# Peptides against a protein of PDB entry 5K2M, part 24

Target 1, 273 residues: chain A of PDB entry 5K2M
Amino acid sequence: MRIGITYTVLRREEMAIKERAGEFGEVVMLHEDDLLFPGNYDLDVVIIRNVSHFKALYTARLFESEGIPTVNSSRLIFEAGDKLFATLRLAGKVPVPEWKAALSEGGALRVPDSLGYPLVSKPVFGSWGRLLAKVNDRDSLEAVLEHRKWMKNPLYGIHYFQEFVEKPGRDIRSYVIGGEFVGAIYRYSNHWITNTARGGKAEPCSDPEVEELSVKAWEAFGEGALAIDIFESEKGLLVNEVNPNMEFKNAARVTGADMAGKLVEYAVEVAKT

## One batch from the design tools (peptide; made by RFdiffusion4, then SolubleMPNN)

Design b1_p10_3_s1 (from b1_p10_3, 6 letters changed)
Fold by OpenDDE base, seed 1:
Structure b1_p10_3_s1 (fold): chain B 273 residues (1-273), chain A 10 residues (1-10)
Amino acid sequence: as target 1 above (273 residues)
Amino acid sequence: MEEELRKLGE
């Protein structure tokens, strides 16, 4: 078996994936600079670890066009990596925070009529809380909308809003691979944006309700490896978002779960189908 | 590294 691994930066996750993949066959590391299409790749499966959502999406689709399956698939990356498209999948299966989408400034100005204040403005793409805004009032909403008009990417004209969820100084990140729950962590932060990439501490989360909800959230997509972000709210657990290009260094360290091994095992199963 | 990844990634 020949296992490709595409990457932008060689992180601890990519090193762990490489090491575990070596137990199953030959490993071919593919930096973004090595990727040209059409190409003649001799690979049974490719694990997609490009940092950029769009680079990951296009890389997966390009390998699939050559008849090579990917983990994750381009379909999953597309649907899970867009916050609005992911919400559309999740909302039919699990509790999610209240949300609105608007396709114009005039539409966006009416969002508080239904969600109230405070609300959260999110771009449909991006990670680590980039361009997240807590909108407390009308003046702040107008400012966010004005700035979005001058952003070069037309996707910034897609206005996605969510209710502001009061959290107990933490959120939950869980991991589901091939439909199996692998583990979960609490991420602590003094800021309303809880993210370990912003200096948050991680602790193990052992909660059967989190496990059940995480599997149900994965079933909304029905394939691949997902990190799932869950909020503890006054309404109970809410699935905020999913990530088809998960970081797991902190979760693996804190839980002791073999997330890299589980990802490789799933990729090997995909290669055999 | 995390800040560089933020610039390179998404």
Scores: peptide ipSAE 0.015, ipTM 0.505, DockQ to the pose 0.175
Fold by OpenDDE base, seed 5:
Structure b1_p10_3_s1 (fold): chain B 273 residues (1-273), chain A 10 residues (1-10)
Amino acid sequence: as target 1 above (273 residues)
Amino acid sequence: MEEELRKLGE
């Protein structure tokens, strides 16, 4: 078994994945600078750990084009890593925040007619809460839309909105790998964006409802390793988003779950199919 | 590290 691991930065996650992968076979660490295609890669599977969503997506697709399966697959990265496409998958299986998509400024200006205020403007791509805006009124909406016009990436012209969900000073991050629930954490923050990368505290989440919902959310995609962001709302649990390229250092530490091991085990299974 | 990762993830 030869296991590739693509990466941008050697984080705690990548170190743990490397260590666990070494128990199953030869590990080939592939920094982004090492990747040229077409190439002659002698690998049975590649674990995708590139930081950039797009780099991860293209890396996965490029390996797949050479007959090498990836974890996650390019399909999963594409569908799960786009907030709108992820919502389209999730909405058919699990409760999600109310959402609206518009393809023009004129369309976007009508979103409050359906969702009301406050609402959340999201780019369809990005991590760590980049370009998330809580839009409380018309003036704020117009400002967000105006700024989007001057952004170079045409994907910023895809206007994705959610209802603003009042949270109890936390959200839930769960992890499902190969359809198995691995663990979950609460992420505490006084800010409406609860991401631990912004200084939030993590605590274990042991809730059977979270576990069940997390598995159902994963089943909307039907493959791979996903982190799942869940809100505790007045309407009950809502699946906000999924991440096909998750950080798990805090979750692994807090829960004691062997997330790196589970990821490697899944990758080995994928390699054998 | 998080800031560096943010820059690299853009």
Scores: peptide ipSAE 0.014, ipTM 0.512, DockQ to the pose 0.167
Fold by OpenDDE base, seed 4:
Structure b1_p10_3_s1 (fold): chain B 273 residues (1-273), chain A 10 residues (1-10)
Amino acid sequence: as target 1 above (273 residues)
Amino acid sequence: MEEELRKLGE
């Protein structure tokens, strides 16, 4: 078996994936600079670890066009990596924060009529809590909308909003790979944005309700490897978002779960299908 | 490192 691993930066996750993949066959590391299409790739499966959502999406689609399956698939990256598209999948299966989408400034200005204040403005794409805004009032909403007009990427003109969820100074990140719950952590932060990239403390989460909800959230997509962000709210657990390009170094460290191994095992199963 | 990764992901 020949396993490709595409990457932008060799992180702890990519090193762990490479190491575990070596137990199943030949590993071919593919930096973004190595990716030219159409190409003659002799690979049975490709694990997609590009940092950019768009680069990951296009890389997956390009390998699929060569008849090579990917983990994650371009379909999953597309559906899960866009916050609005992910919400559309999740909302029919699991509890999610209340949300609104608007396609114009005039539409966006009416969002508070249904969600109230405070609300959260999110770009539909991006990682590490980039361009998240807690919108406390009309003036803040107008400012966010004005700034979006000057952003180069037209996707910034897609206005996605959520209710502001009061959290107990933490959120939950769980991991589901191939439909199997692998583990979960609490991420602690004094900021309303809980992200490990911002220096949050991680602790293991052992909660059967989190496990059940995480699997149901994965089933909304029905394939691949997902990190799932869950909020503890006054109305119970809410699935906030999913991540098809998951970071897991902190979760693996804290839980002891073999997340890299589970990802490779799933990729090997995909290669054999 | 996180900031560098952020820049590379844009």
Scores: peptide ipSAE 0.015, ipTM 0.510, DockQ to the pose 0.162
Fold by OpenDDE base, seed 2:
Structure b1_p10_3_s1 (fold): chain B 273 residues (1-273), chain A 10 residues (1-10)
Amino acid sequence: as target 1 above (273 residues)
Amino acid sequence: MEEELRKLGE
C-alpha cells in the first residue's frame, strides 16, 4: 500500500495522519510544491490535506484523472466544501437553518422578506468565519452587497443567506468518517461566530442526538470524511455546514478519538475498492 | 498558527 498525503502546511493533523498511515504501508508526503500533473504517481490512495478548498478540489480531481482515488473525492470536496451546494444536499435529509440564495443584488435585497432580520450573509466558500456578516437591518444588507460588488472573485456574487440562529454561546463540531461517527466537540465563544480558530474553547460532546444527526448529515453526501457543524437552536439541532477538509487537532485532543487513524483506515478501504 | 492558516485558507 502506497499512501499519498497532500498538504500545504504540516500541521498536527498531517503529522498524525502520516504517522498512522505508516502503519499501513509506504507514506508519500506531497507538499503543494511537489504536485505536478500529469505526474504518473505510483499511489494507491491520496489523502487530501491542502488548506485551500480549491487546491484540495483540483488536487483530488487531478489524482482521480490518473486513476488514483482520493480521500476526500473531488465530488465530495465540491459538494460539501461549497456552503450552498452543501445546504442543497443537507436540506433534503436533515434540519438546516432557514436559508435563501440570490444571484443578484436585487434578489438579495428581497431575502429579508423571507428570513427577516437579523440574517447571516455567508460566502459560499471560505473558512474560519471569513466574510460572515450578521446583517441586522437594510442599511447593513446594502453595505454587504455593495462591498461584494467590488470583490474580484465572481463567487462573491453568489449571495447565500441564513437566518440568524441564537446559540447557547457554543456550537457543535462532529466528525463522521466512512459513515462512522468518530466524535464531537462543543466549541465555545462569546461571539456569535463560535469557530475555535478564533480562540474558542473545545469540550467533548456526548449526545446521541448529535451522533444520529451527524451520521444522517454524512449520508446526504454518502462518502468520505466530514466535519459537521451543528447548531443548538430553539428549533432543535440544525446542521449548519460540513467541511470536507476538516481540522481535528482540538477534537482529537479533547475527545481522545483517533480521528487520524479513522481517516487512514478509511483511505485504505477506499484504496481497496 | 490558526491565523496564518486563515490567510492560506481560500
Scores: peptide ipSAE 0.015, ipTM 0.509, DockQ to the pose 0.171

Design b1_p10_3_s2 (from b1_p10_3, 5 letters changed)
Fold by OpenDDE base, seed 5:
Structure b1_p10_3_s2 (fold): chain B 273 residues (1-273), chain A 10 residues (1-10)
Amino acid sequence: as target 1 above (273 residues)
Amino acid sequence: MEEFLRSLGE
């Protein structure tokens, strides 16, 4: 078996994936600079680890066009990596924060009539809390909308809003690979954005409700490897978002779960299908 | 790139 691994940066995750993949066959590391299409790639499967959502999406689709399956698939990356499209999938299966989408400034200005304040403005794409705004009032909403008008990417004209969820100083990050729950962590932060990358502490989360909800959230998409962000709210557990290009170094360290191994095992299964 | 990612809170 020949396993490709596409990557932007050789992180701990990519190193672990490479190491585990080597147990199943030949590993071909493919930096973004190495990728040209159409190409003659002799690979049975490709694990997509490009940092950019769009680069990951297009890389996956390009390999698929050559008959090489990817983990994650371009379909999954597309649907899970877009916050609005992910919400559309999730909302039919699991509890999600209340949300609204608007396709114009005029529409966006009416969102508080439904969601109230405070609300969260999210771009439909992007990671690490980029361009997330807690919108507390009309003035701040107008400011966010005004700024978006001057952003170059047309996708910033897609206005996705979510209710602001009060969290207990943490959120939950769970991992489901191939439909199997692999593990979960609490991410602690004093900021409303609880990304551990911003200096938060991670601790193991052992909660059967989280496990069940995580699997159901994964089933909304029905394939691949997903990190799932879950809020502990007054309304109960809410699935906030999913990530089809997950970081797991902290989760693996804290839980002891073999995230890389599970990902590779799934990729091998995909290759055999 | 790693430094940049770190600066973004990865």
Scores: peptide ipSAE 0.005, ipTM 0.453, DockQ to the pose 0.358; fails the geometry check
Fold by OpenDDE base, seed 1:
Structure b1_p10_3_s2 (fold): chain B 273 residues (1-273), chain A 10 residues (1-10)
Amino acid sequence: as target 1 above (273 residues)
Amino acid sequence: MEEFLRSLGE
């Protein structure tokens, strides 16, 4: 078996994936600079680890066009990596924060009539809480909308909002690979954005309700490897978002779970299908 | 640059 691994930066995750993949066959590391299409790639499966959402999406689709399956698939990356499209999948299966989408500034100005203040403005794409705004009032909403008008990417004209969820100084990140729950962590932060990339501490989360909810959230998509972000709210557990290009260094360290091994095992199964 | 690139991978 020949396993490709595409990457932008060789992180601890990519090193662990490479090492584990070597137990199953020949490993071919493919930096973004090595990728040209159309091409003759001799690979049975490709694990997609490009940092950019769009580069990951297009890389996956390009390999699929050559008849090579990818983990994750371009379909999953597309649907899970867009916050609005992910919400559409999740909302039919699991509890999610209240949300609104608007396609114009005039529509966006009416969102507080439904969600109230404070609310959260999110771009439909992007990671690590970039361009997340807690909007406390009308003046702040107008400011966010004004700034969006001058951003070059037309996707910033898609206005996605959530209710502001009061959290107990933490959130939960769980991992589901091939439908199997692998592990979960608490991410602690003094800021309303609890992402560990912004300096949060991680601790193990052992909660059967989290495990059940995480599997149900994965089933909304029905394939691949997902990190799932869950809020503890007064209304109970809410699935906030999913990530089809997960970082797991902190989770693996804290839980002892073999995230890289589980990902490779799933990729091998995909290759044999 | 590396921290920025890491910030793009989540």
Scores: peptide ipSAE 0.013, ipTM 0.454, DockQ to the pose 0.334; fails the geometry check
Fold by OpenDDE base, seed 3:
Structure b1_p10_3_s2 (fold): chain B 273 residues (1-273), chain A 10 residues (1-10)
Amino acid sequence: as target 1 above (273 residues)
Amino acid sequence: MEEFLRSLGE
């Protein structure tokens, strides 16, 4: 078996994936600079680890066009990597924060009539809490909308909002690969944006309700490897978002779970189908 | 875009 691994930066995750993949066959590391299409690649499966959502999406689709399956698939990356499209899938299966989408400034100005204040403005794409805004009042909403008019990417004209969820100083990140729950962590932060990339502490999460909800959230998509972000709210557990290009170094360290091994095992299964 | 979206659904 020949396993491709596409990457932008060789992180701890990519090193672990490479090491585990070597136990199953020949490993072909493919930096973004190595990728030209059409390329007639001799690979049985490709694990997609490009940092950029769009680079990952197009890389996956390009390999698929040559008959090579990818983990994750371009379909999954597309649907899970867009916050609005992910919400549409999740809302049919699991509890999610209340949300609204507007396609104009005039529509966006009416969102508080339904969600109230405070609310959260999110771009439909992006990572690490970039361009997330807690909107406390009308003046703040108008300011966010005004700034969006001057942003160059037309996707910033898609207005996605959520209710502001009060959290107990933490959130949960779980991992589901091929429908199997692999592990979960608490991410602690004193800021309303909980992200371990911003210096938050991680601790293991052992909660059967989190496990059940995580698997159900994965079933909304029905394939691949997903990190799932869950809020502990007054309404119970809410699935906030999913990530089809997961970072797991902190989760693997804290839980002891073999995230890289599980990802490779799933990729090998995909190659055989 | 529509053709691309269709190709993703296959």
Scores: peptide ipSAE 0.006, ipTM 0.456, DockQ to the pose 0.026
Fold by OpenDDE base, seed 4:
Parts: C-alpha cells; structure tokens; sequence
Structure b1_p10_3_s2 (fold): chain B 273 residues (1-273), chain A 10 residues (1-10)
C-alpha cells in the first residue's frame, strides 16, 4: 500500500495523518511544489490536505484522471466545499438555516424581503469565517454588494445569504468519516462567528441528536470525510455547513477520538475498492 | 448538480 498525502502546510493534522498512514504502508508526502501533471505517481490512494479549496479540488481531479482515488474525491470537495452547493445537498435531507442565492446586485437587494434583517452574507468559498458579514440593514447590504464588485474572483459575484441564527454563544462541529460518526465538539465564542481558528474554546459534545443529524448530513453527500458545523437554534439543530478539508486538532485533543486514524482507515478502504 | 458534475468528469 502506497499512500500519498498532499499538503500546503505541515500542520498537526497532516503530521498525525502521516504517522497513522505509516502503519498501513509506505507514505509519500507531496507538497504543492511537488505536484506536476500529468505525472507518474505510483500511489494506491491520495489523502488531500491542501489548504486551498481550489487547489484541493484540482489536485483530487488530477490524481483521479490518472486512475488514483482520492480522499476526499473531487466530487465531494466540489459539492461540500462550496457553501451554496453544500446547502443544495443538505436542504433535501436535514434542517438548514433559511437561505437565499442571488446572481446580481438587483437580486441581492431583494433578499431581505424574504429573510429579513439581520442576515448573513457569505462567500460561496473560503474558510475560517473569511468575508462573513452580519448585515443588519439596507445600508450595510449595499456596502457589502458594492465591495463585491471590486473583488477579483468572479465567484464573489455569487451572492449567498442566510438568516442570522441566534446561538447560545457556541456552535457544534462534528466529524463523520465513511458514514461513521467519529466525534463532536462545542466551539465557544463571544463573537457571532464561533470558529476555533479565531480563538474559540473547544469542549466535547456528547449528544445523540447531534450524532444522528451528523450522519444524515453526511448521507446527503454519501462519501468521504466531513466536518459538519451545526447550530443550536430556537428551531432546533440546523446544519450550517460542511467541510471536506477538515481541521481536527482541537476535536482530537478534547474528545480523544482518533480522527487521523479513522481518515487513514477510510483511505485504505477506498484504495482497496 | 449531478448532471453538471458528470459533465466535468467528476
């Protein structure tokens, strides 16, 4: 068994994945600078750990074009890594925050007619709460839309909005790998953005409802390894987003769950299929 | 979505 691991930065997660992969076979670490295609890669599976969503997507697709399966697959990265596309999958299976998409400024200006204020503006791509805006009024909406006109990437012209969900000073991040619930954490923050990358405290979450909902959210995609962000709302649990390029160092630390091991085990299963 | 992904070879 030869296991590739693509990466941008060697984080705690990549180190843990490397270590566990070594128990199953030969590990080939592949920095982004090493990736040239077409190439002669002698690998049975590749674990995709590129930081950039787009680099991860294209890397996965390029390996797949050479007959090498990836974890996650390019399909999963594409559908789960885009907030709007992920919402389209999730909305048919699990409760999600109310959302609207608009393809123009004129369309976006009508979103409050449906969602009201406050609402949340999200880019369809990005991590760590980048470019999230709580839009409290018309003036703020106009400002966000004006700024989007000057952004270089045309995907910033895709306007994705959610209702603002009142949370109890925390959210939930769960992990499902190959359809198995691995663990969950609470992420605490005094800010409406509850991302641990911004200094949030993590604690274990042991809730059967979270486990059930997490598996259902994973089933909306039907493959791979996903981190799932869940809100505790007045309407009950809502699946906010999924991450096909998960960080898990905090979750592994506080829960003791073997996230890296589960990911490697799944990759080995994929390689054998 | 599935049709679109298929068109991309994904």
Amino acid sequence: as target 1 above (273 residues)
Amino acid sequence: MEEFLRSLGE
Scores: peptide ipSAE 0.009, ipTM 0.489, DockQ to the pose 0.024; fails the geometry check

Design b1_p10_3_s3 (from b1_p10_3, 6 letters changed)
Fold by OpenDDE base, seed 5:
Structure b1_p10_3_s3 (fold): chain B 273 residues (1-273), chain A 10 residues (1-10)
Amino acid sequence: as target 1 above (273 residues)
Amino acid sequence: MEEYLKKLGE
């Protein structure tokens, strides 16, 4: 077994994945600078750990074009890594926050007629709560839309909105790998954006409802390794988003779950199919 | 590291 691991930065996660992969076979570390295609790579599977969503997506697709399966697959990265496309998968399987998509400013200005205020403006791509805006009124909506006109990436012209969910000062991040629930954490923050990268604390989450919902959310995609962000709301648990390029150092530390091992085990299974 | 990753995370 030859296991590739692509990466941008050698983080704790990548180190853990490397170490665990070494138990299953030969490990080939592939920094982004090492990636040239076509490359005739001699690998049975590649674990994708590129930081950029798009680099991860294209890297996965490039290996797949050479007949090498990836974890995650380019399909999963594409569908799960876009908030709108992920919502389209999730909405038919699990409870999600109410959402609207608009393809123009004129369309976006009508979103409050359906969702009301406050609402959340989200870019369809990006991590760590970047460019999330709580929109409390018409003036704020107009400002967000105006700013987006001047943003260079055309994807900022895709207007994705979600209802504002009142959270109890925390959210949940769960991890499902190969359809198996691996663990979950609470992420605490005094800010409405509860991402741990913004100073949130993590604690273990042991809730059977979270486990069940997390597996169902994973089943909406049907493959790979996903981190799942869940809100505790007055309406019950809501699946907010999924992440096909998950960070897990905090979750692994807090829960003691062998997320790196589970990821490698799944990659080995993928290599054998 | 996290701040650096925030810059890279386009």
Scores: peptide ipSAE 0.005, ipTM 0.392, DockQ to the pose 0.171
Fold by OpenDDE base, seed 3:
Structure b1_p10_3_s3 (fold): chain B 273 residues (1-273), chain A 10 residues (1-10)
Amino acid sequence: as target 1 above (273 residues)
Amino acid sequence: MEEYLKKLGE
């Protein structure tokens, strides 16, 4: 078996994936600079570890066009990596924060009529909490919408909002690979944006309700490896978002779970299908 | 490294 691994930066995760993949077959490391298409790649499966969402998406689709399966698939990366499309999948299976989407400024100005204040403005793409805004009032909403008009990417014209969820100074990050729950952690932060706190305390999360909810959230997509962000709210557990290109260094360290091994095992199964 | 990864994670 020949296992490709595409990457932008050789992180601890990519090193662990490479090491575990070597136990199953020949490993071919492919930096972004090595990728030209169409090509003649002799690979049974490719593990996608490009940092950019769009580079990961296009890389996956390009390998698929040559008959090589990927983990994750381009379909999963597309649907899970867009916050609105992910919400559409999740909302049919699990509890999610209340949300609204608007396709114009005039539509966006009516969102508080249903969600109230405070609400959260999110771009449909992006990572590490960039361009997340807690909108407390009408003036703040107008300011966010005005700034969006001057952003170059047309996707900033897609207005996605959620209710503001009061959290107990933490959130939950769980991991599901091939439908199996692998582990979960609490991420502590004093800021309402818990996702950006690389410096926050992480602790193991051992909660059967989190495990059950995480598997159900994965089943909304039905394939691949996902990190799942869960909020503890007054309404119970809410699935906020999913990540098709997960970081797991801290989670693996804290839980002791072999996330890299589980990812490789799943990729080997995909290669055999 | 963190700033580089943040830039690429768009």
Scores: peptide ipSAE 0.006, ipTM 0.413, DockQ to the pose 0.174
Fold by OpenDDE base, seed 1:
Structure b1_p10_3_s3 (fold): chain B 273 residues (1-273), chain A 10 residues (1-10)
Amino acid sequence: as target 1 above (273 residues)
Amino acid sequence: MEEYLKKLGE
């Protein structure tokens, strides 16, 4: 068994994955600078750990073109890593926050007629709450839309909005790998954006309802390893988004769950199919 | 530093 691991930065997650992969076979670390295609890679499976969503997506697709399976697959990265495409999958299976998509400024200006204020403007791509805006009024909406016009990437012209969910000073992040629930944490923050990358504290979450909902959210995609972000709301639990390129350092530390081992075990199973 | 490196990788 030869296991590739692609990466941008060697984080604690990549070190843990490397260590656990070594128990199953030969490990080949592949920095982004090492990747040229078409190429002759002697690998049975590749674990994708590139930081960029698009680099991860294209890396996965390029290995698949060489007949090498990836974890996650390019299909999963594509559908789960886009907030709008992920919402389309999730909305048919689990409760999600109310949302609207608009394809023009004129369409976007009508979103409050349906969602009201406050609402959240999100780019369809990006991590760690980047370019999230809490839009409290018409003036704020106009400002966000004006700024989007001058951004270079045409994907910023895709307007994705969500209702603002009042949370109890925390959210939940759960982990499902190969359809198995691995663990969950609470992420605490005094800011409406509850992300540990922005200084949030993590505590273990042991809730059977979270476990059941997390598995159902994973089943909307039906493959791979996903982190799942869940809100506690007055309406009950809501699945906000999923991440096909999960960070798990804090979750592994807090829960004691072997997330790196579970990811490697799943990759080995994929290699054998 | 780690957060900065993450931002550069996107």
Scores: peptide ipSAE 0.006, ipTM 0.398, DockQ to the pose 0.192
Fold by OpenDDE base, seed 2:
Structure b1_p10_3_s3 (fold): chain B 273 residues (1-273), chain A 10 residues (1-10)
Amino acid sequence: as target 1 above (273 residues)
Amino acid sequence: MEEYLKKLGE
């Protein structure tokens, strides 16, 4: 078996994936600079680890066009990597924070009529809490909308809002690969944006409800490897978002779960289908 | 450094 691994930066995750993939066959590391299409890639499967959502999406689709399956698939990356599209999948299967989407500034200005204040403005794409705004009032909403209007990417004109969820100083990141729950962590932060990339402490999360909810959240997509962000709210557990390009170094370290191995095993299974 | 590289990669 020949396993490709596409990457932007060789992180701990990519190193672990490489190492584990080596147990199953020949590993071909493919930096973004190595990727030219159409190409003649002799690969049975490609694990997509490009940092950029769009690069990951297009890379997956390009390999698929050559008959090479990817983990994750371009379909999954597309559906899960867009916060709104992910919400559309999730909302039919699991509890999610209340949300509204607006396609214009005028529509967006009416969002508080439904969600109230404070609310969270999210771009439909992006990671690590970039351009997340806690919107406490009308003035703040107008400011966010005004700024979005002048942003270059037209996707910033897609206004996705979520209720502000009061969290107990943490959130949950779980991991589901091929429908199997692999592990979960608490991510602690004094900021309303809980992200371990911003220096938050991680601790193991051993909660059967989290496990069940995580699997159900994965089932909303029905394939691939997902990190799942879950909020602990007064309303119970809420699935906030999913990530089809998961970072797991902290989770693997804290839980001891073999996330890299599980990802590779799933990729090998995909290669055999 | 890692976070910076991540930002550059997106």
Scores: peptide ipSAE 0.006, ipTM 0.395, DockQ to the pose 0.194; fails the geometry check

